# Designs tried in a protein design run: peptides against a protein of PDB entry 4KTY. Part 21

Target 1, 266 residues: chain A of PDB entry 4KTY
Amino acid sequence: YVLNDIGVIFYGEVNDIKTRSWSYGQFEDGILDTCLYVMDRAQMDLSGRGNPIKVSRVGSAMVNAKDDEGVLVGSWDNIYAYGVPPSAWTGSVDILLEYRSSENPVRYGQCWVFAGVFNTFLRCLGIPARIVTNYFSAHDNDANLQMDIFLEEDGNVNSKLTKDSVWNYHCWNEAWMTRPDLPVGFGGWQAVDSTPQENSDGMYRCGPASVQAIKHGHVCFQFDAPFVFAEVNSDLIYITAKKDGTHVVENVDATHIGKLIVTKQI

## One batch from the design tools (peptide; made by RFdiffusion4, then SolubleMPNN)

Design b1_p9_8_s2 (from b1_p9_8, 3 letters changed)
Fold by OpenDDE base, seed 4:
Structure b1_p9_8_s2 (fold): chain B 266 residues (1-266), chain A 9 residues (1-9)
Amino acid sequence: as target 1 above (266 residues)
Amino acid sequence: MYKLPFPSV
């Protein structure tokens, strides 16, 4: 989880699982220095740099460009004229070295790119880390632990009535650490996500959230456990928006979100 | 290869 410099990222559809190679390159020249530079740009105190909780949270914020001129600019509009298409990246090294050289955010990333770069960052700093792919991954935008899907009377989705969405797949990271700030048993793997999805106490960041806590429904623990829980276990609420302005719950699907969670075993 | 939200945001 620290020594492997090449990995596999799962993507695609739950019924058509695909894999891509990703070069983490945590031992390549300039990469560790760039990771230190990232923490410098975050103005992270030296005293915090030895704490994997703080480091992973800062990394979650800084791997994306939002708020703090971090590493990667996300784009999902299929218009990548001012940078590199997310699919063209094959590893973290070029991205991190470009960031260090230009001192400006690198364009462009999507979830697996964010996860790849974040994995390098964590591993460079001695934090065991892996990439996780969740198929049918919910994006709860209103923090209600459910995925609202609004339908027109004809059954078509009305995306204007909610900011909630489901990704066919989403990639994030798990980092291994102790959690002395949590009850006993909630250390180990912690979910962390650098893809800018939701604001967490003033920054686009996510985690560390205890995987064990989430598995047992303990969403009260810091950080961002409700959001991560929703990603893997939201109920789909199908709501028909009537022409008269009324909303009717047509169906609830408790089985759709988080159909498959995949990670590379080492 | 792109991430596809459903529904889209």
Scores: peptide ipSAE 0.046, ipTM 0.708, DockQ to the pose 0.279
Fold by OpenDDE base, seed 3:
Structure b1_p9_8_s2 (fold): chain B 266 residues (1-266), chain A 9 residues (1-9)
Amino acid sequence: as target 1 above (266 residues)
Amino acid sequence: MYKLPFPSV
């Protein structure tokens, strides 16, 4: 989880699982210096740089360009005229070295690119890390742990009212650490995500969230456990918005989200 | 990656 400099990322569809090779390159020349530079740009105190909780949280913020001119600019519009298409990247090294050289965010990334670069960052700093892929991954944008799907009278989705969404797949990271700030048993793998999805207490970041806590339904623990829980286990709530402004629940689907969670061992 | 349409009720 620290020594492997090449890995496999799962993607595609739940019924047609695909794999792509990714070169992490945490031992390549200039990569450690770039990871230190990232923490410098974040203005991270030296006293916190030995704490994997603080480092992984800062990394989740800084691997994306939002808020702080971090490493990667996300783009999902299939128009990548001012950079490299996300699918063209094969590893973290070129991205990190470009960031260090230009001192500007690198264009462009999507979830597996963010996860790949973040995995390099974590491993480079001695934090055991792996990439996780979740198929049918929910994006809860109002922090209520459910997918609120608003329907018109004809049964079609009201796109104006419906803010929540579902990715065909989403990649994030798990980092291994103790959690002395949490109850006993909630150390180990922690979910962290650098893909800019939601604002977490002032900036686009996510985690570390205890995987064990989430598995046991404990979403009250820092950081961002409700969001990560929703990604893998939110219900679809179909709601009809009445003309008088009231809402009626028409249906609930508890099986749609988080159909498969995959990670490669070693 | 892409956003999935929600299934009909």
Scores: peptide ipSAE 0.572, ipTM 0.936, DockQ to the pose 0.775
Fold by OpenDDE base, seed 5:
Structure b1_p9_8_s2 (fold): chain B 266 residues (1-266), chain A 9 residues (1-9)
Amino acid sequence: as target 1 above (266 residues)
Amino acid sequence: MYKLPFPSV
């Protein structure tokens, strides 16, 4: 998990699973230095740099450019006019070295690019890490642990009211660490995500959230457990917003989200 | 990656 220099990332569709190789390059020249530079840019106290909880949380913030001029600018518009298309990247090294050289965010990334770079960051700093792909991954925008799908009276989706959404797939990371800040048994794999999706207590970051806690429904545990829980386990709630202002729940689907969660065995 | 349409009810 630390020594593996090349990985495989799962992507595509749940019924057409694809894999791509990714070079993490954690041992390449300048990469460790860049990871330290990232923490410097985050103004991370030296005392926290040995704590994988703090490091992974800072990393989740800094691998994305939002808030803090971090490493990667996300783009999903399929234009990519002022940078490199996300699909063109094959590893973390070029991205990290460009960031270190230019001292400006690198364009562009999507989830697997964020996850790839974040995986390098974690591994460079001695944190065992892997990439996880979730197919039919929910994006809960209001932290209510469900996908609220608002319908017109004719049954069509009201796109203006419906803010929650579902990715065909989403990649994030799991980092291995003890969690002395949580009850016994909730150490081990922690979900961390550098793809900018939601604000977490002031900036776009996510985790570490205990995988065991999520698995057992303990969404009260820091950090961002509700969001991660929703990504893998949200119910779809179909709601008709009637002209008179009333809301009626038309249907509930508990099977749509998190159809497959995959990670490479190391 | 892209956003999926919700299933019809």
Scores: peptide ipSAE 0.571, ipTM 0.933, DockQ to the pose 0.765
Fold by OpenDDE base, seed 2:
Structure b1_p9_8_s2 (fold): chain B 266 residues (1-266), chain A 9 residues (1-9)
Amino acid sequence: as target 1 above (266 residues)
Amino acid sequence: MYKLPFPSV
């Protein structure tokens, strides 16, 4: 989880799983220096740089360009002017070295690119890390742990009212660390995500969230456990909005989200 | 990656 400098990322569809090679390159010349530079840009105190909780949280913020002129600009509109299409990247090295050289965010990334670069960052700093892919990954935008699907009278989805969404797949990272800030038993793998999805206490970042806590429904544990829980376990709630403003639940689907979670064992 | 449509009810 630290020594391997090349890996496999799962993507595609749940019924047509695909893999892509990704070169992490954490041992390549200039990469460690770039990771230190990233932490410098984040103005991270030296005292915190030895704490994997703080490092992974800062990394989740800094690998995306939002808020802090971090490493990668995300784009999902299939228009990638003045940059590199996300699918053209084959590893982290070129991205990180470009960031260090230009001192400006690199264009463009999507989830696997964010996860790949973040994996390099973590491993480079000695944090065991892996990429995980979740198929039918929920994006809960209001932190209620549900996919709220508003229906028109004809049964079609009201796109104006429906703010929650589901990715065909989403990639994030798991980092291995102790969690002395949590109860005993909630160390080990922690979910962290650098793809900018939701604001977490003022910044686009996510985690570390204890995988064990998530598995046991402990969404009250820092950081961002409700969001990560929703990504893998939220119910679809089909709602009809009445003229008087009341909501009627028409249906609930507890099986749609989190069809498969996959990671490559190192 | 892309956003999936919700299934009809």
Scores: peptide ipSAE 0.573, ipTM 0.936, DockQ to the pose 0.806

Design b1_p9_8_s3 (from b1_p9_8 with L3K D7P)
Fold by OpenDDE base, seed 4:
Structure b1_p9_8_s3 (fold): chain B 266 residues (1-266), chain A 9 residues (1-9)
Amino acid sequence: as target 1 above (266 residues)
Amino acid sequence: QYKLPFPSV
């Protein structure tokens, strides 16, 4: 989880699982220096740089360009004219070195690119890390721990009534650390996510959230446990929006989200 | 393959 410089990222759909190689390159020239530079750009205090909780949280913020001119600009509109299409990247090295050289955010990334770069960042700094892919991954935008799906009277989805969405797949990271700030038993793997999805106390970041806590339904623990919980275990709430403005819950599906979560073992 | 949200779940 630290020494392997080449990995596999799972993507695609639950019924058509695909894999791609990713070169983390944590030992390549200039990469560690770039990771230190990232923390410098974040204005991270030296006293915090030895704390994996703080480091992973800062990393989740800085790997994306939002708020702080971090590493990667996300784009999902299939228009990548001013940079590199997300699918063209094969590893973290070129991205990180470009960032260090230009001192400007690199275009463009999507979840697996964010996760790949973030994995390099964590591993460079001695934090065991892996990439996790969740199929049917929910994006809870209103922090209600459910995925609201609004339907027209004809049964078609009305995407304008909610910002909630479900990704066919989403990639994030798990980082291994102790959590002295949490009750005993909630150390170990922590979910962290650098894909800019939601604001967390003033900036686009996510985690560390205790995987063990989430597995046991403990969403009250820092950081961003409700959001991560929702990604893997949201109920789908199908709501018919009637012409008269009435909303009626038609169905609840508790089995759709998080059908498959995969990560590569050592 | 790019990441795509499912409009209809």
Scores: peptide ipSAE 0.034, ipTM 0.699, DockQ to the pose 0.387
Fold by OpenDDE base, seed 3:
Structure b1_p9_8_s3 (fold): chain B 266 residues (1-266), chain A 9 residues (1-9)
Amino acid sequence: as target 1 above (266 residues)
Amino acid sequence: QYKLPFPSV
């Protein structure tokens, strides 16, 4: 989880699981320096740089460009005219070195690119880390722990009203650490996510959220446990928007989200 | 492969 400099990222569909190789390159020349530079750009206090809780949280913010001119600009428009298409990247090294050289965010990333670069960052700094892929991953946009899917009376999705979304897959990271700030038993793997999805206390960041806490239904523990819980366990709430403006819950699907969560062993 | 958001289902 620290020494392996090449990995496999799962993606695709739950019924058509795909893998892609990713070179983390945490030992390549200039990568450690770049990771330190990232923390410098974040203006991270030196006293916090030995704390994996703080480091992983800062990393989740800084691997994306939002808020702080971090490493990667996300784009999902399938144009990518002013940079490199997300699918063209094969590892973290070129991205991190470009960031260090240009001192500007690198274009472009999507979830596996964010996760790949974040994995390099964590491993480079001695934090055991792995990439996790969640199939049918929910993006709760209004922090209610459910996917509100608004339907027209004809059954079609009302895209204007529907703010929540479901990704066919989403990649994030798990980082291994103790959590002295949480009750006993909630250390170990912590979910952290650098893909910019939701604002967390003023910044696009996510985690560390205790996997064990979430697994046991505890969403009250820092950081961002409700969001991570929703990603893997949200109910789909189908709501029909009536012509009179009223909303009626037509159906609830409690099984769709988080169909499969995959990670590579070591 | 690009990530795609699905509106439902």
Scores: peptide ipSAE 0.042, ipTM 0.719, DockQ to the pose 0.397
Fold by OpenDDE base, seed 5:
Structure b1_p9_8_s3 (fold): chain B 266 residues (1-266), chain A 9 residues (1-9)
Amino acid sequence: as target 1 above (266 residues)
Amino acid sequence: QYKLPFPSV
């Protein structure tokens, strides 16, 4: 998890699972220096740099450009006119070195790019890390732990009212660490996510959230457990917005989200 | 492959 510098990232659809190679390159020249530079840009104190909880949380913020001019600019518009299309990246090294050289956010990333770069960051700093892919991954935008899908009376989705969304797949990271800030048993793998999805106490970041805590429904544990829980376990609530202004719950689907969660074994 | 947000319906 630390020494492996080449990985496989799962993507695609649940019924058409695909894999792509990703070069993490945590041992390449300049990469460690860049990771240190990232922490410098975050103005992270020296005392925190040895704490994987703080490091992973800072990393989740800094691998994305939001708030802090971090490493990667996300884009999902399929234009990518002012940078590199997310699919063109094959590893973390070029991205990190460009960031270090230009001192400006690199364009562009999507979830697997964020996860790839974040994996390099974590591994480079000695934190065991892996990439996780969740198919039918929910994005809860209002922290109610459910996906509210608003429908027109004809059954079509009302995109104006529907703010929550489901990704065909989403990639994030799991980092291995002890959690002395949590009860015994909630160390180990921690979900961390650098793809800018939601604001977490002032910045676009996510985690570390204890995988064990999420698995056992402990959404009160720091950090961002409700969001991560929703990504893998939220119910879909289909709501018809009537012309008279009333809302009617038409259906609830408790099986769609988190249909498949996969990660490389090592 | 780009990820795509979609509704279940």
Scores: peptide ipSAE 0.048, ipTM 0.757, DockQ to the pose 0.405
Fold by OpenDDE base, seed 2:
Structure b1_p9_8_s3 (fold): chain B 266 residues (1-266), chain A 9 residues (1-9)
Amino acid sequence: as target 1 above (266 residues)
Amino acid sequence: QYKLPFPSV
């Protein structure tokens, strides 16, 4: 999880799983220097740079360009003017070296690009890390741990009222560390995500969230456990909004989200 | 990646 400089990222559809090779290149010339530069740009205190909790949280913020002129600009509109389409990247090295050279965010990324670059960052700094792919990955935008689907009277989805959404797949990272800030047993793999999805206490970042805590429903544990829990375990709640402002639950689907979670074990 | 439509009730 630290020594491997080439990996496999899962993507595509749950019934048509695809893989792509990704070169992490954590040992390539200039990459460690760039990772240090990223932490410098974040104005990270030197005392925190040895703490994987702080490092992974800063990394989750800095691998995306939001808030802090971090590494990657996300784009999902299929228009990639003045940059590289997300699918054209084959590894982290070119992205990180471009960032270091230009000192400006690199265009463009989607989840696997963010996850790939973040994986390089973590491994380069000696944090065991892997990429995780979740199919039918929920995006809860109001932190209520459910997908609120508002219906019109005819049964169609009201797109104006429905703000929650589901990715066909989403990639994030798991980083291995102890969690002395949590109860005993909630160290080990921690979910961290650099794809800009939701604001976490003032900036677009996510984690570290204890995988064990989430697995056992402990969403009160820092950081961002509710969001990560929702990504893999949200119920779909179909709601009819009445003209008087009342809501009626028409249906609940507890099986739609988190169809498959996969990662390369080596 | 892309956002999926929700299934009909």
Scores: peptide ipSAE 0.628, ipTM 0.947, DockQ to the pose 0.782

## One batch from the design tools (peptide; made by RFdiffusion4, then SolubleMPNN)

Design b1_p10_1_s1 (from b1_p10_1, 5 letters changed)
Fold by OpenDDE base, seed 1:
Structure b1_p10_1_s1 (fold): chain B 266 residues (1-266), chain A 10 residues (1-10)
Amino acid sequence: as target 1 above (266 residues)
Amino acid sequence: SFQKFTPLSE
C-alpha cells in the first residue's frame, strides 16, 4: 500500500467491470518535493504534517482545485479544449510535475484521476493508501442520508426536482491510520475523497471517515461520515410529485446503492 | 471510460 508505484483502478459498470493501469510514481524525481509543495500551498503548519489525519484531510482538499488553487480541475461536460481529457492520463507523475512547474491547477480530472493523484500524495508521505471503486455510488446533495428520486404522475423521472444523483461508479481512497480522536476500534482504513462533490466545513473535501464506524452505522464521528455512508448505503426514495404540489413516497429501494465495492489487494 | 450519472426509473 506504500511501496507499489503502479496500480489498477476499477471502473465501468457493475455488470461490466473494467480496469485501467495507473502509475502512481511516488518514488519518481520531483514527486516528494511536489507533495511537500502541495502542503506548503495549503499553508499547513509543520506540526500537523506528521499527523495522517490532518495530512489526509488537507490532501483531500488540495488534490482538487476548488477553494485553494489545488492540483486538479474537474470536468464532466466532455469539453476539454483547454487541457487534457481525463481519460488520457495514465498516471500521477505528469500531473503533479505540471502542477509544480506551472503553479496552477491542471486540467482535467474525474474521479479516478483525483483518486490516482491522491493515492500518490498519500503513499509519497508514507500513509498506506488504496483506491476504492463503488458501483452505483450515491451523491447525496442535501445531507438527508437518502437518494431522492422524483417522479411525475405518469411515472417518469423528473431530474429537475432534486440535486441528488447516482454515479455509475465512483473512485475514492482509503488511508490507513490510527484514530486517537475516535473511540477504540475505529482506526484502520479511513475513507478520504478528493473529487469535489460536497462542501465540508467550508471546503470541497471529504474524510478521513472511519470505514469501521460506517460499516457499523456510526455516522456521528468526524469527518464526513454521513456523506460517505450515503455513497454506499443510501436508500432510493421514489417520490411522486403531484400536480397539487404534494409529494407521495411510492417506493423505497435499500439495495441499489453500493452494489459492489472493489479495491485491489497489494 | 468517462464517469457518468446513471438515470434511474421504476
Scores: peptide ipSAE 0.026, ipTM 0.667, DockQ to the pose 0.080
Fold by OpenDDE base, seed 4:
Structure b1_p10_1_s1 (fold): chain B 266 residues (1-266), chain A 10 residues (1-10)
Amino acid sequence: as target 1 above (266 residues)
Amino acid sequence: SFQKFTPLSE
Protein backbone atom coordinates (compact mmCIF):
# COMPACT_ATOMS: atom_id res chain seq x y z
CA TYR B 1 0.00 0.00 0.00
CA VAL B 2 2.79 2.44 0.83
CA LEU B 3 4.78 1.74 -2.33
CA ASN B 4 1.98 1.97 -4.91
CA ASP B 5 1.93 5.40 -6.55
CA ILE B 6 -1.03 4.75 -8.88
CA GLY B 7 -4.41 3.52 -7.79
CA VAL B 8 -8.02 3.02 -8.74
CA ILE B 9 -10.92 4.82 -7.10
CA PHE B 10 -14.42 3.39 -7.26
CA TYR B 11 -17.36 5.75 -7.75
CA GLY B 12 -20.75 6.03 -9.46
CA GLU B 13 -23.79 4.03 -8.38
CA VAL B 14 -24.12 0.66 -6.69
CA ASN B 15 -25.74 -0.73 -9.83
CA ASP B 16 -23.32 1.11 -12.14
CA ILE B 17 -19.90 0.91 -10.53
CA LYS B 18 -17.27 3.06 -12.16
CA THR B 19 -13.53 3.34 -11.73
CA ARG B 20 -11.02 6.10 -12.25
CA SER B 21 -7.26 6.08 -12.09
CA TRP B 22 -5.53 8.28 -9.55
CA SER B 23 -1.84 9.09 -9.40
CA TYR B 24 -0.76 9.43 -5.77
CA GLY B 25 2.79 10.43 -6.67
CA GLN B 26 4.18 10.08 -3.15
CA PHE B 27 7.70 9.73 -4.57
CA GLU B 28 7.54 12.72 -6.91
CA ASP B 29 9.79 15.70 -6.30
CA GLY B 30 8.47 18.12 -3.70
CA ILE B 31 5.61 15.92 -2.51
CA LEU B 32 7.17 14.73 0.76
CA ASP B 33 8.30 18.29 1.42
CA THR B 34 4.74 19.47 0.86
CA CYS B 35 3.40 16.87 3.29
CA LEU B 36 5.85 18.13 5.90
CA TYR B 37 4.77 21.68 5.09
CA VAL B 38 1.15 20.67 5.70
CA MET B 39 2.14 19.43 9.16
CA ASP B 40 4.03 22.68 9.75
CA ARG B 41 0.95 24.71 8.79
CA ALA B 42 -1.02 22.63 11.27
CA GLN B 43 1.54 23.65 13.92
CA MET B 44 1.99 20.00 14.78
CA ASP B 45 4.57 19.31 17.47
CA LEU B 46 7.59 17.35 16.32
CA SER B 47 6.99 14.78 19.05
CA GLY B 48 3.60 13.92 17.59
CA ARG B 49 4.78 13.46 14.01
CA GLY B 50 5.89 9.90 14.73
CA ASN B 51 2.45 8.90 16.01
CA PRO B 52 0.17 7.68 13.19
CA ILE B 53 -2.91 8.38 15.32
CA LYS B 54 -2.03 12.06 15.62
CA VAL B 55 -0.71 12.30 12.07
CA SER B 56 -3.82 10.79 10.49
CA ARG B 57 -6.10 13.01 12.58
CA VAL B 58 -4.13 16.13 11.64
CA GLY B 59 -4.14 15.01 8.02
CA SER B 60 -7.91 14.58 8.05
CA ALA B 61 -8.18 18.20 9.17
CA MET B 62 -5.53 19.72 6.92
CA VAL B 63 -6.41 18.10 3.60
CA ASN B 64 -9.57 20.21 3.70
CA ALA B 65 -9.33 23.99 3.78
CA LYS B 66 -11.85 24.54 6.57
CA ASP B 67 -10.63 25.93 9.90
CA ASP B 68 -6.94 25.99 9.06
CA GLU B 69 -6.40 27.05 5.42
CA GLY B 70 -5.68 23.45 4.50
CA VAL B 71 -5.09 21.96 1.07
CA LEU B 72 -8.46 21.65 -0.70
CA VAL B 73 -11.65 23.67 -0.92
CA GLY B 74 -14.68 21.46 -1.32
CA SER B 75 -17.44 22.41 -3.72
CA TRP B 76 -20.61 20.65 -4.82
CA ASP B 77 -22.45 23.50 -6.56
CA ASN B 78 -21.54 22.40 -10.11
CA ILE B 79 -20.18 25.86 -10.96
CA TYR B 80 -16.46 25.74 -10.13
CA ALA B 81 -15.83 29.06 -11.90
CA TYR B 82 -12.93 30.14 -9.71
CA GLY B 83 -10.83 27.00 -9.93
CA VAL B 84 -10.52 23.50 -11.33
CA PRO B 85 -13.58 21.23 -11.45
CA PRO B 86 -13.13 18.23 -9.14
CA SER B 87 -13.41 15.81 -12.05
CA ALA B 88 -10.48 17.41 -13.87
CA TRP B 89 -7.90 16.24 -11.32
CA THR B 90 -6.05 13.03 -12.17
CA GLY B 91 -3.77 12.81 -9.16
CA SER B 92 -2.43 14.38 -5.99
CA VAL B 93 0.80 15.88 -7.31
CA ASP B 94 -0.55 18.99 -9.04
CA ILE B 95 -2.80 19.77 -6.08
CA LEU B 96 -0.08 19.43 -3.45
CA LEU B 97 2.50 21.36 -5.47
CA GLU B 98 0.01 24.17 -6.10
CA TYR B 99 -0.74 24.33 -2.39
CA ARG B 100 2.96 24.48 -1.55
CA SER B 101 3.72 27.22 -4.09
CA SER B 102 0.66 29.42 -3.52
CA GLU B 103 0.37 28.72 0.22
CA ASN B 104 -3.40 29.01 -0.31
CA PRO B 105 -6.13 26.38 -0.48
CA VAL B 106 -6.62 24.75 -3.90
CA ARG B 107 -10.01 24.83 -5.62
CA TYR B 108 -11.85 22.44 -5.94
CA GLY B 109 -12.34 18.98 -4.50
CA GLN B 110 -15.01 16.39 -3.79
CA CYS B 111 -14.71 13.16 -1.82
CA TRP B 112 -12.45 11.20 -4.19
CA VAL B 113 -10.12 14.20 -4.57
CA PHE B 114 -9.88 14.58 -0.81
CA ALA B 115 -9.33 10.84 -0.45
CA GLY B 116 -6.69 10.82 -3.19
CA VAL B 117 -4.70 13.67 -1.67
CA PHE B 118 -5.08 12.23 1.82
CA ASN B 119 -3.87 8.84 0.58
CA THR B 120 -0.73 10.52 -0.75
CA PHE B 121 -0.21 12.32 2.55
CA LEU B 122 -0.48 9.12 4.58
CA ARG B 123 1.73 7.08 2.26
CA CYS B 124 4.38 9.82 2.14
CA LEU B 125 4.61 9.62 5.91
CA GLY B 126 4.96 5.82 5.90
CA ILE B 127 1.40 5.03 6.93
CA PRO B 128 -0.19 2.22 4.90
CA ALA B 129 -3.36 3.62 3.42
CA ARG B 130 -6.11 2.79 0.97
CA ILE B 131 -9.22 4.45 -0.39
CA VAL B 132 -12.63 3.05 0.46
CA THR B 133 -15.83 3.76 -1.43
CA ASN B 134 -19.16 3.38 0.28
CA TYR B 135 -22.28 3.33 -1.88
CA PHE B 136 -25.37 4.84 -0.27
CA SER B 137 -23.23 6.59 2.31
CA ALA B 138 -25.11 8.37 5.06
CA HIS B 139 -24.21 11.79 6.38
CA ASP B 140 -25.60 12.01 9.90
CA ASN B 141 -25.74 15.68 10.76
CA ASP B 142 -27.41 15.51 14.18
CA ALA B 143 -25.40 12.64 15.67
CA ASN B 144 -28.36 10.34 16.36
CA LEU B 145 -26.94 7.33 14.46
CA GLN B 146 -29.90 7.29 12.10
CA MET B 147 -30.77 8.93 8.83
CA ASP B 148 -33.92 11.00 9.17
CA ILE B 149 -35.79 11.39 5.91
CA PHE B 150 -38.77 13.70 6.10
CA LEU B 151 -41.59 13.18 3.66
CA GLU B 152 -44.41 15.38 2.56
CA GLU B 153 -47.89 13.92 2.71
CA ASP B 154 -47.58 13.05 -0.97
CA GLY B 155 -44.50 10.93 -0.24
CA ASN B 156 -41.94 13.32 -1.69
CA VAL B 157 -38.82 14.10 0.30
CA ASN B 158 -38.71 17.39 2.15
CA SER B 159 -35.01 18.19 2.29
CA LYS B 160 -35.60 21.38 4.28
CA LEU B 161 -36.55 19.61 7.50
CA THR B 162 -33.22 17.88 8.06
CA LYS B 163 -29.57 18.31 7.26
CA ASP B 164 -29.12 14.56 7.13
CA SER B 165 -28.29 13.32 3.66
CA VAL B 166 -27.26 10.26 1.69
CA TRP B 167 -24.50 10.32 -0.88
CA ASN B 168 -24.79 8.06 -3.89
CA TYR B 169 -21.19 7.25 -3.05
CA HIS B 170 -18.58 8.54 -0.65
CA CYS B 171 -14.83 7.98 -0.58
CA TRP B 172 -12.65 8.05 2.50
CA ASN B 173 -9.43 6.40 3.64
CA GLU B 174 -8.34 3.53 5.81
CA ALA B 175 -4.96 3.77 7.48
CA TRP B 176 -3.10 0.88 9.10
CA MET B 177 -1.82 1.46 12.62
CA THR B 178 -1.72 0.10 16.13
CA ARG B 179 -4.19 1.59 18.60
CA PRO B 180 -2.61 1.40 22.05
CA ASP B 181 -5.29 3.85 23.20
CA LEU B 182 -7.97 1.21 22.49
CA PRO B 183 -8.56 -2.31 23.79
CA VAL B 184 -6.64 -5.19 22.24
CA GLY B 185 -7.96 -6.18 18.84
CA PHE B 186 -8.99 -2.74 17.62
CA GLY B 187 -5.77 -1.87 15.86
CA GLY B 188 -5.27 -2.44 12.15
CA TRP B 189 -7.33 -0.52 9.62
CA GLN B 190 -8.64 2.82 10.85
CA ALA B 191 -11.18 4.92 8.99
CA VAL B 192 -10.07 8.51 8.40
CA ASP B 193 -11.84 11.11 6.29
CA SER B 194 -10.65 14.50 5.04
CA THR B 195 -13.86 15.46 3.22
CA PRO B 196 -15.33 18.22 5.36
CA GLN B 197 -18.60 16.76 6.61
CA GLU B 198 -18.93 17.33 10.35
CA ASN B 199 -17.16 19.21 13.09
CA SER B 200 -15.22 16.94 15.43
CA ASP B 201 -14.08 18.62 18.64
CA GLY B 202 -13.74 22.00 16.98
CA MET B 203 -12.46 21.08 13.51
CA TYR B 204 -13.75 19.51 10.33
CA ARG B 205 -11.97 16.17 10.62
CA CYS B 206 -12.80 12.50 11.05
CA GLY B 207 -10.97 9.57 12.59
CA PRO B 208 -9.02 7.51 13.12
CA ALA B 209 -11.94 5.18 13.88
CA SER B 210 -11.26 1.48 14.36
CA VAL B 211 -12.79 -0.52 11.53
CA GLN B 212 -12.92 -3.59 13.77
CA ALA B 213 -14.70 -1.64 16.48
CA ILE B 214 -17.26 -0.30 14.02
CA LYS B 215 -17.86 -3.76 12.54
CA HIS B 216 -18.72 -4.98 16.02
CA GLY B 217 -20.86 -1.99 16.93
CA HIS B 218 -18.39 -0.38 19.32
CA VAL B 219 -19.09 3.29 18.70
CA CYS B 220 -17.75 4.48 22.05
CA PHE B 221 -14.13 4.45 20.93
CA GLN B 222 -12.29 7.52 19.68
CA PHE B 223 -12.30 9.08 17.19
CA ASP B 224 -15.62 9.79 15.51
CA ALA B 225 -16.77 6.16 15.58
CA PRO B 226 -20.47 7.13 15.78
CA PHE B 227 -20.20 9.22 12.62
CA VAL B 228 -18.35 6.52 10.67
CA PHE B 229 -20.75 3.89 11.96
CA ALA B 230 -23.65 5.98 10.73
CA GLU B 231 -22.05 6.33 7.28
CA VAL B 232 -22.10 2.56 6.79
CA ASN B 233 -24.96 1.31 8.95
CA SER B 234 -27.58 3.99 9.59
CA ASP B 235 -31.20 3.03 9.53
CA LEU B 236 -33.29 5.14 7.20
CA ILE B 237 -36.18 6.58 9.16
CA TYR B 238 -38.95 7.83 6.91
CA ILE B 239 -40.95 10.46 8.75
CA THR B 240 -44.05 12.12 7.39
CA ALA B 241 -44.43 15.71 8.47
CA LYS B 242 -48.16 16.23 8.85
CA LYS B 243 -49.86 19.56 8.23
CA ASP B 244 -50.77 19.74 11.90
CA GLY B 245 -47.07 19.70 12.79
CA THR B 246 -46.94 16.11 14.01
CA HIS B 247 -44.32 13.64 12.81
CA VAL B 248 -45.20 10.05 12.01
CA VAL B 249 -42.67 7.30 11.35
CA GLU B 250 -43.90 5.64 8.17
CA ASN B 251 -41.10 3.19 7.54
CA VAL B 252 -37.67 2.03 8.66
CA ASP B 253 -35.10 0.68 6.21
CA ALA B 254 -32.12 -1.02 7.85
CA THR B 255 -30.59 -2.33 4.61
CA HIS B 256 -30.15 0.68 2.34
CA ILE B 257 -27.13 2.43 3.85
CA GLY B 258 -23.77 0.84 3.22
CA LYS B 259 -25.15 -1.22 0.36
CA LEU B 260 -21.66 -1.83 -0.94
CA ILE B 261 -18.25 -0.98 0.47
CA VAL B 262 -15.41 -1.38 -1.99
CA THR B 263 -11.67 -1.14 -1.64
CA LYS B 264 -8.96 -2.37 -3.94
CA GLN B 265 -6.75 -5.08 -2.54
CA ILE B 266 -3.31 -4.70 -4.06
CA SER A 1 -19.29 11.66 -12.25
CA PHE A 2 -19.75 14.12 -9.45
CA GLN A 3 -20.70 13.11 -5.96
CA LYS A 4 -24.37 13.87 -5.39
CA PHE A 5 -27.09 13.53 -2.85
CA THR A 6 -29.31 10.56 -3.50
CA PRO A 7 -33.00 11.38 -3.50
CA LEU A 8 -34.65 8.70 -1.43
CA SER A 9 -38.32 8.00 -1.03
CA GLU A 10 -40.40 5.33 0.58
Scores: peptide ipSAE 0.035, ipTM 0.667, DockQ to the pose 0.081
Fold by OpenDDE base, seed 5:
Structure b1_p10_1_s1 (fold): chain B 266 residues (1-266), chain A 10 residues (1-10)
Amino acid sequence: as target 1 above (266 residues)
Amino acid sequence: SFQKFTPLSE
């Protein structure tokens, strides 16, 4: 999880799982320097740089450009006029070296690109890391641990009221570390996500969230456990917006989100 | 392929 410089990322649909090779290149010239530069841009103190909890959290913030002019600009509009389409990237090296050279965010990324670059960052700094793909991945926008889907009386989605969303797939990272800040047993794999999805205490970042804590429903544990829990275990709540302004729960689906979580194992 | 939002009607 540290020494492998080439990986496989799962993507596509739950019914049509696809794989993509990704070159992490954590040992390539200039990559370590770039990772240090990223931490410098984050104004991370030296004492924190030896702490994988702090490093992974900073990384989750800095791999995306939001808030801090981090590495990658996300885009999902299928235009990508002022950069490289997310699908054109084959690895982390070109992205990181461009960032280091230009000192400006690189365009463009989507989840697997963010995850790929973040994986390089973590591995480069000696943190065991892997990419995880979640099919039917929820994006809880209001932190209520459920997907509120508002419907018009005709059954169409009310996009104005519906703020929550579901990705066909989403990629994030798991980083291996001890968690002395958590109760015993919640070390090991920690979910971290650099794709800008939600604000976490002032920045678009996510994690580290204990995978063990999530599995056992401990959403009170730092960091961002509720959000990660929702990504993999949210109920879909279908709510009809009546003409009189009232909302009625029509249906609940507890099986849609997180149907399949895949990661490459050694 | 590109990441996309999944319509719930699908």
Scores: peptide ipSAE 0.033, ipTM 0.683, DockQ to the pose 0.085
Fold by OpenDDE base, seed 3:
Structure b1_p10_1_s1 (fold): chain B 266 residues (1-266), chain A 10 residues (1-10)
Amino acid sequence: as target 1 above (266 residues)
Amino acid sequence: SFQKFTPLSE
């Protein structure tokens, strides 16, 4: 989880699982220095750099460009005219070295690119880390732990009212650490995510959230456990928005989200 | 392959 410098990232669809190789390159020249530079740009106190909880949280913020001119600019518009298409990247090294050289965010990334770069960052700093892919991954936009899908009377989605969304797949990271700030048993794998999805206490970041806590339905523990829980366990609530402004729950689907969570055992 | 939002409907 630390020594392997090449990995496999799962993507695609739940019924058509695909894999791609990713070179983490945590031992390549300049990569560790770049990771330290990232923490410098974050203005992270030296005393916190030995704490995997703080490091992973800062990393989740800094691997994306939002808020802090971090490493990667996300784009999902399928244009990518001012940079490199997300699919063109094969590893973390070129991205991190470009960031270090230019001192400007690198364009462009999507979830597996963010996860790949973040995995390199964590491993460089001695934090065991792996990439996790969730198929049918929910993006809860209003923090209610469910996917509210508003429908017109004809059954079509009302895009204006529907703020929540579901990715066909989403990649994030799990980092291994003790959690002395949590009850016994909630250490180990912690979900962390650098893909800019939601604001967490003022910044686009996510985690560390205890995987064990989430598995047992404990969403009260820091950090961002409700959001991560929703990604893997949200119910889809289909709501008909009537012309008179009234809402009627038409259906609830508790099986759609988080159908499969895959990670390579390294 | 690129991420995409799943088109959902009842």
Scores: peptide ipSAE 0.039, ipTM 0.723, DockQ to the pose 0.080

